# Peptides against a protein of PDB entry 6UG1: the designs that were tried, part 229

Target 1, 304 residues: chain A of PDB entry 6UG1
Amino acid sequence: SNEERKRRKYFHMLYLVCLMVHGFIRNEWINSKRLSRKLSNLVPEKVFELLHPQKDEELPLRSTRKLLDGLKKCMELWQKHWKITKKYDNVGLYMRTWKEIEMSANNKRKFKTLKRSDFLRAVSKGHGDPDISVQGFVAMLRACNVNARLIMSCQPPDFTNMKIDTSLNGNNAYKDMVKYPIFWCEVWDKFSKKWITVDPVNLKTIEQVRLHSKLAPKGVACCERNMLRYVIAYDRKYGCRDVTRRYAQWMNSKVRKRRITKDDFGEKWFRKVITALHHRKRTKIDDYEDQYFFQRDESEGIPD
Target 2, 301 residues: chain A of PDB entry 6UG1 as posed
Amino acid sequence: SNEERKRRKYFHMLYLVCLMVHGFIRNEWINSKRLSRKLSNLVPEKVFELLHPQKDEELPLRSTRKLLDGLKKCMELWQKHWKITKKYDNEGLYMRTWKEIEMSANNKRKFKTLKRSDFLRAVSKGHGDPDISVQGFVAMLRACNVNARLIMSCQPPDFTNMKIDTSLNAYKDMVKYPIFWCEVWDKFSKKWITVDPVNLKTIEQVRLHSKLAPKGVACCERNMLRYVIAYDRKYGCRDVTRRYAQWMNSKVRKRRITKDDFGEKWFRKVITALHHRKRTKIDDYEDQYFFRRDESEGIPD

## One batch from the design tools (peptide; made by RFdiffusion4, then SolubleMPNN)

Design b2_p27_3_s1 (from b2_p27_3, 14 letters changed)
Fold by OpenDDE base, seed 2:
Structure b2_p27_3_s1 (fold): chain B 304 residues (1-304), chain A 27 residues (1-27)
Amino acid sequence: as target 1 above (304 residues)
Amino acid sequence: SEWEELEKMSLEEFKELAEKLFDVEPV
């Protein structure tokens, strides 16, 4: 019905705000001064120097290569720190079906909230799920004065799915769900004026995304619980930005159709949510990023 | 409207709602 379409759109928006606020809270927690002091001790001086190379005026690419090598070594150090990677309970922050949401609403399950203190202890010990591990990695880079931001791929239920039964057919293996991450890191390269993508936990990869990312879900089974729609970036100064354009190959032709921002009302609303979560002034880094997104939109063109 | 209620929600109410929805391990 039209009412069910409105209900699913509304619930999608509510769920999206809650996810975006969760990302904001986790970004605040990883700014802990106590955690920062502990995590800085994981990075030896030689690796710190690689993270902070001098600008090569002749060949800025040499400085970028040092930064990339420093980030690679930080991933290796992080793997040594992280002792226990827990599986997600159920689906974690991956996308639920409408049926799963309705069934969960009917179940008076008591749930235990992860406290800030428990999170900080988990990161400090190297014990937790992949999301906690990524968040801790961002905290370690921030402890080394790296301009690292937490990236979250927000997975609200698909409001464009109007099927009554939205149950997933078959044992969608936990392996297909977790094939691509929900959380990752971006690091500002001051030499190339670009964000470097870092997945320290799942794919264990570093990318300079031009047109395509390895972190973008591919194939039907992976996209059922991980649909690239809302990739939100949380920086060390409590900036909040939509960076979906970086990871979406087909933003205009495919991704936009699955976003609340497909209509003017949804665009205005989503802009209000981003503005409410953006607690810093604009910087030249934002200008370079917006220019990159503009060039990517022009290069994609209008879908035929 | 349901939208006017969402627009009136404070960041703190959204934090509490986010904690209830996502920081929730099954007990």
Scores: peptide ipSAE 0.038, ipTM 0.645, DockQ to the pose 0.856
Fold by OpenDDE base, seed 5:
Structure b2_p27_3_s1 (fold): chain B 304 residues (1-304), chain A 27 residues (1-27)
Amino acid sequence: as target 1 above (304 residues)
Amino acid sequence: SEWEELEKMSLEEFKELAEKLFDVEPV
């Protein structure tokens, strides 16, 4: 019905705000000074120096290579620190079906909120789910004075899916779900004027995204619970930015159709949400990023 | 409208709701 379409759109928006606020809260928690002091000790001086290379005036790419090598070593150090990767309870922050949402509303399950203290302990011990691990990795880079962002791929239920039953059945459902991350890291490269993408936990990859990312879900089964729609970046100064354009090859032709921002009302609303979560002044880094997004929009063109 | 209720929600109410929805381990 038209009512069910409105209800699903509304619930998608509510769920999206809750996810974006969750990312904001986790971004505050990883800024903990106590955690920072502990995590900085994981990074040897030689690795710290690679994270902070001098500018090579002859070949700025040499400076970027040092930074990439530093980030690779940080990923290796992080893998040594992280002792236990817990599985997600149920689907974690991956996309729920409409049926799962309706069934969960009827279940008065007692849930225990992960307190900030428990999160900080989990990160400090290297014990938690992949999301906590990524968040802790961002905290370690920030502890080393790296301009690292927490990236969250927000997975609200698909308001464009009007099927009554959206049950996902499959023997590999969990494996397909976790094949691609929900959380990752970006690091500012001051030499190339670009964000470097870092997945320290799932794919264990570093990339300089040009047209497509390795972190973008591919294949039907992987996209069922992980649809690239809302990739939100949280920086160390409480900046909040939509960075979906970096990771979406087909932003205009495919991704926009699945976003609330497909219409002017949804675009205005989503901008209000981003603005409410953006607690810093604009910087030249934002200008370089917006210029990159503009060039990516022009290069994709308007879908025929 | 449902939209007017969302526009009235404070950032703090969204934080509490987000904590209740997503920072929750099953007991």
Scores: peptide ipSAE 0.035, ipTM 0.643, DockQ to the pose 0.881; fails the geometry check
Fold by OpenDDE base, seed 1:
Structure b2_p27_3_s1 (fold): chain B 304 residues (1-304), chain A 27 residues (1-27)
Amino acid sequence: as target 1 above (304 residues)
Amino acid sequence: SEWEELEKMSLEEFKELAEKLFDVEPV
C-alpha cells in the first residue's frame, strides 16, 4: 500500500539517524585522552616519522609514499595488538530485513548497551568485534596526531524493497555478510590533497580511491546486508560529512535511487541531520574534498 | 506527523535511542 511505503520510508529515516548518531558517539569515544596515551605507545618513533614526512618539494609523491608506508606499518602494529576478533551478535550493524525488524519489535529482549568504559577497555586489550577494532585503529592514528576519520557505511532497511516477505534465502552465510566492512578509516594526505582509504581489519587494504573502492560491496549475496548508500565520515574535530560519492562508482544511476536524498524533501532532511552532527567550521580540506566529489559527478555523467 | 516528531527529537534523544538500538549486546 501507499501507507506501507510511507511507513518504510519513515522507519528508514529514524533508523538512519540512529546509525549516524551511533557513529558520532563512537567517534567521541575514540577521542579519549586516556586511550590516546595508551595507543600512542604502540607506534615506534620510526613509524611516527613515516606518518609525518617532510614535504618533498621536488617530488611530493615521495612524501605520500612515506605516509602510505607508515599507514601499512600501523596496520601491522594493529594486527599485533588485536588479540581476539569477536563475531557480531546476529547481524551487528549490517542491514536487517523488514521481516527481521517486525520480528524484533515483538521481542522484548533486555539488551545490554556497550558502555564507553567497556569500549575503551576492549580497545585497550585488543578484544572485540571488527567495528571496535577499526574504531580503535582510528584512535591509534589520532593518538599519533594523524588526521584520521572514522568512516561508517550506514545500513538502514531498504525502503525501496516493498516485498512483504523480505526473508533472506537462508544461505546468506555470515561470511557473505562480513565480506565487506561497515567501518573503516580515512587519512588526510596533505601532499596529494586527498583522503586515503584504510581498511585495517577486513580487507587489510590501503587505497587511493579514484573511480571505485574495493570496500564497495559487489555481488547479490553481499549486497543483501551491505548496501553502499550512506558513507559518513567523522573526524577528530567532530566534523560529519557524507563521503558516499568517493565509494559509489554509480552514485547518480544506482545509489541515489536507494537513498532518502532521491527527492528534495529527503535531501533537505538529510542535510539537517548532517548539519546537526557537524560541530566544526569548514576548512580547506573540505574544499578539496568537495572539488573531488564535483569532478566525480561530472565524470559519471547523467545516467541515461 | 511522524516526520514532525523526528524533526523535534533532540540529539540527546537520538543518542539514547541509538545506544538502545545499536550498542546492544543480547542479555
Scores: peptide ipSAE 0.044, ipTM 0.685, DockQ to the pose 0.855; fails the geometry check
Fold by OpenDDE base, seed 3:
Structure b2_p27_3_s1 (fold): chain B 304 residues (1-304), chain A 27 residues (1-27)
Amino acid sequence: as target 1 above (304 residues)
Amino acid sequence: SEWEELEKMSLEEFKELAEKLFDVEPV
């Protein structure tokens, strides 16, 4: 019905805000001074120096290479620190079906909220799910004074899916779900004036995204619970930015149609949500990023 | 409208709801 379409749209909006606020809270938690002191000790001086290369005036690319090598070594150090990767309980922060949402409302399951203290302990011990691991990695980089962002791919239920029963094919559902991450890291390269994408846990990759990311879900089964629609960046100064354009090859032709921002009302609302979560002043880094997004929009063109 | 209710929610109410919905381990 038209009513069910409206209900799903509004529930998607509510769920999206909750996800974006969850990312904000986790970003505050990883700024813990106690955690920072502990995680800085995981990074030896030689790796710290690679994270903070001098500017090579002859070849700025040499400075970027040192930073990339430092980030690679940080991923290796993080793998040594992280002892136990827990499976997600159910689907974690991957996309739920409408049926699963309706069934969950009826389930009297007792749930325990993960407290900040429990999170900090989990990161500190190296025991937790992949999301906690990525968040801890961002905390380690921040402890080394790296300008690292927490990236979250928000997975609200698909309001464009009007099917009543989306039976997901059960057998490989978990493997296909976790094939691509929900959380990752970005690091500012002050030499190239670009964000470097880092997945320390899932794909264990570092990339400089030009047209497409390796982190963008591919294939029907992987996209069932992970649709790239809302990629939100949380920085160390409590900035919040929509960075979906970086990871979306087809932002205008495909991704926009599945976002609340497809219409002017949803765009205005989403801007209010971003503004409410953005607690810092604009910087030259934001100008370089906006210029990159503009060039990406021009290069994609208007979908015919 | 359901929209006007969403616009009235404070960031703190959204934090509480986010913690309740997503920071939850099944017991």
Scores: peptide ipSAE 0.043, ipTM 0.677, DockQ to the pose 0.882

Design b2_p27_3_s2 (from b2_p27_3, 11 letters changed)
Fold by OpenDDE base, seed 3:
Structure b2_p27_3_s2 (fold): chain B 304 residues (1-304), chain A 27 residues (1-27)
Amino acid sequence: as target 1 above (304 residues)
Amino acid sequence: SEWEELESMTLEEFKELAEKLFEVEEE
């Protein structure tokens, strides 16, 4: 019905804000000074120097290569620190079906929220789910004075899915779900004036995204619970930015149609949400990023 | 409207809702 379409749209919006606020809270928690002091001790001086290379005036690419090597070594150090990767409880922050949402509302299960103290303990011990692990990795880089962002791929229920039964039946549903991350890291390369994408936990990859990301879900089964729609970046200064354009190959033709921002009303609302979560002044880094997004929009063209 | 309600929600109310949405099953 038209009513059910409206209900799903509004519930998607509510759920999206809750996800974006969750990302904001986790970004605040990883700024913990106590955690920072502990995690800085995991990084040897030689690795710290690689993270902070001098500007090579002859070939700036040499400085970028040192930074990339430093980030690779940080991923290796992080893997040694992380002792236990817990499975997600149920589906974690992956996309729920409409049926699962309706069933969950009827479940009298006792749920416990992860407190800040428990999160900080989990990161410090190296025990937790993949999201906690990625968040801890961002905290370690920030402890080393690296300009690292927490990236969250927000997975609100698909308001474009008007099927009554949205049950996902599959023996490998969990494996397909966790094939691609929900959280990852970006690091600012001051030499190339670009963000470097880092997945320290899932794919264990570092990339400089041009047109395609390895982190973008591929295949029907993987996209059932992980649909690239809202990739939100949280920086160390409480900046919040939509970075979906970096990871979306087909932003204009495909991704936009599945976002609340497909219409002017949803665009205005989503801008208000971003503005409410963006607690810093604009910087030259934002100018370089916006220029990159503009070039990506021009290169994709207008969908016919 | 449901929309005006969503626009009026504070960041703190959204935090509380976010915490509830991401409740983990107590073992």
Scores: peptide ipSAE 0.040, ipTM 0.665, DockQ to the pose 0.709; fails the geometry check
Fold by OpenDDE base, seed 2:
Structure b2_p27_3_s2 (fold): chain B 304 residues (1-304), chain A 27 residues (1-27)
Amino acid sequence: as target 1 above (304 residues)
Amino acid sequence: SEWEELESMTLEEFKELAEKLFEVEEE
């Protein structure tokens, strides 16, 4: 019905805000001074120097290469620190079906939220799910004074799916679900004026996204619980930015149709949510990023 | 309306709601 379409749209919006607030809270927790002091000790001086290369005036690319090598070594150090990767409880922050949401609403089960103290302990011990691991990696880079963002691919239920039963019959549902990350890292390269994408946990990759990201879900089974729609960046100064354009090859033709921002009302609403979560002043880094997004929109073209 | 309620919610109410949504079932 038209009413059910509206209900699913509003529930998607509520769920999206809750996901974005969760990302904000986790971004605050990883700024813990106590955690920062512990995690900085994992990074030896030689790796710290690679993270903070001098500007090569002859060839700025040499400075970027040093930073990339430093980030690679940080990923290796992080793998040594991280002893136990727990599976997600149920689907974690991957996309639920409408049926799963309705069933969960009927079950008055006691839920246990991971408290800040438990999170900090988990990161410090190297014991937790992949999301906690990524968040801890961002904390380690921030402890080394690296301008690292926490990235979250928000997975609200698909309000464009009007099917009553959305049961996922896949025997390998968990493996397909976790094939691509929900959380990752971005690091500012001051030399190239670009964000470097870092997945320290899942794909264990570093990339400079031009047109395509390795982190963008591919294949039907992987996209069932991980649809690239809302990629939100949380920085160390409590900045919040929509960076979906970086990771979406087909933002205009495909991704927009699955977003609340497909219409003017949803666009205005989503801007209010971003503004409410954005607690810092604009910087030149934001100008370079917006210019990059503009160039990516021009290069995709307007869908016919 | 459900929308007016959502528009009236404070960031703190959204945090509390977010905390509840990300609660893990106690086995």
Scores: peptide ipSAE 0.031, ipTM 0.631, DockQ to the pose 0.695
Fold by OpenDDE base, seed 5:
Structure b2_p27_3_s2 (fold): chain B 304 residues (1-304), chain A 27 residues (1-27)
Amino acid sequence: as target 1 above (304 residues)
Amino acid sequence: SEWEELESMTLEEFKELAEKLFEVEEE
């Protein structure tokens, strides 16, 4: 019905805000001074120096290469620190079906919220789910004074899916679900004036995204619970930015159709949400990023 | 309307809802 279409749209919006607020809260928690002191001790001086290369005036790319090597070594150090990767309970922060949402609303299940203290303990011990692990990795880089962002691919229920039964086939569902991350890291490269994408946990990859990311879900089964729609960046200064354009090859032709921002009302609303979560002044880094997004929009063109 | 309710929600109310949505089942 038209009513069910509206309900799914509004529920998507509520769920999206809740996801974005969760990302914001986790971004605050990883700024813990106590955690920072512990995690900085994981990084040897030689690796710290690679994270902070001098500017090579002859070839700035040499400085970027040092930073990339430093980040690679940080991923290796993080793997040594992380002892236990827990599976997600159910689907974690991956996309739920409408049926799963309806079933969960009827179940008076007691849920236990992960407290800040428990999160900090989990990160410090190296015990937790992949999301906690990524968040801890961002905390370690921030402890080393690296300009690292927490990236969250928000997975609200698909309001464009009007099917009543959206039951997913169970057997391979978890493997396909976790094939691509929900959380990852970005690091500012001051030499190239670009964000470097780092997945320390899932794909264990570092990339400089040009047209497409390795972190963008591919294939029907992987996209069932992980649709690239809302990639939100949280920085160490409580900045919040939509960085979906970086990871979306087909932003205009495909991704926009699945976003609340497909219409003017949804765009205005989503801008309000981003603004409410953006607690810092604009910087030259934001200018370089916006210029990159503009160039990517022009290069994609309007879908025919 | 459900929309007016969402527009009226404070960041704190959204945090509480977010916390509830991200509650892990008490095993």
Scores: peptide ipSAE 0.030, ipTM 0.630, DockQ to the pose 0.711
Fold by OpenDDE base, seed 4:
Structure b2_p27_3_s2 (fold): chain B 304 residues (1-304), chain A 27 residues (1-27)
Amino acid sequence: as target 1 above (304 residues)
Amino acid sequence: SEWEELESMTLEEFKELAEKLFEVEEE
């Protein structure tokens, strides 16, 4: 019905705000001074020096290579720190079906929220799910004075899916779900004036995204619970930015059709949500990033 | 409208709703 279409749209919007607020809260928690002191001790001086290379005036690429080597060594140090990777309970923050949402609403289940103290203890011990691990990795880089962002791929239910039964059947559903991450890291490269993408936990990869990311879900089964639609960046100064354009190859032709921002009303609303979560002034880094997004929009063109 | 209700919600009400939506079942 037209009513069910509206209900699914509004529920998608509520769920998206809740996800974005969750990312904001986790970004505050990883700024803990107590956690920062503990995590800085995991990084030897030689690795700290690689994270902060001098500018090579002849070949700035040499400085970027040192930073990339420092980030690789930080991933290796993080793997040694992280002792126990827990599975997600149910689907974690991956996309739920409309049927799963309806069934969950009918169940008076006691849910337990992870407290800040428990999160800080989990990160400090190296025990937790992949999301806690990525968040802890961002905290470690921030403890080393690296300009690292927490990235969240928000997975609200698909309001464009009007099927009644959206049940996902299959023994490999969990493996297909976790094939691509929901959380990752970005690091500012002051030499190239670009963000470096770092997945320390899932794919264990570092990339400089040009046109395509390895973190963008591919294949039908992987996209069922992980649709690249809302990639939100949270920085150390409580900035909040939509960085979906970096990871979306086909932003205009495919991704936009699955976003609330497909119409002017949804665009205005989503800008209000971003503004409410953005607690810092604009910087030259934001100017370089917006210029990059503009060039990516021009290069994709208008879909035929 | 359901939209006016969402626009009227405080950040704290959204946190509480977020917590309820992302709460994992206690086994």
Scores: peptide ipSAE 0.030, ipTM 0.632, DockQ to the pose 0.641

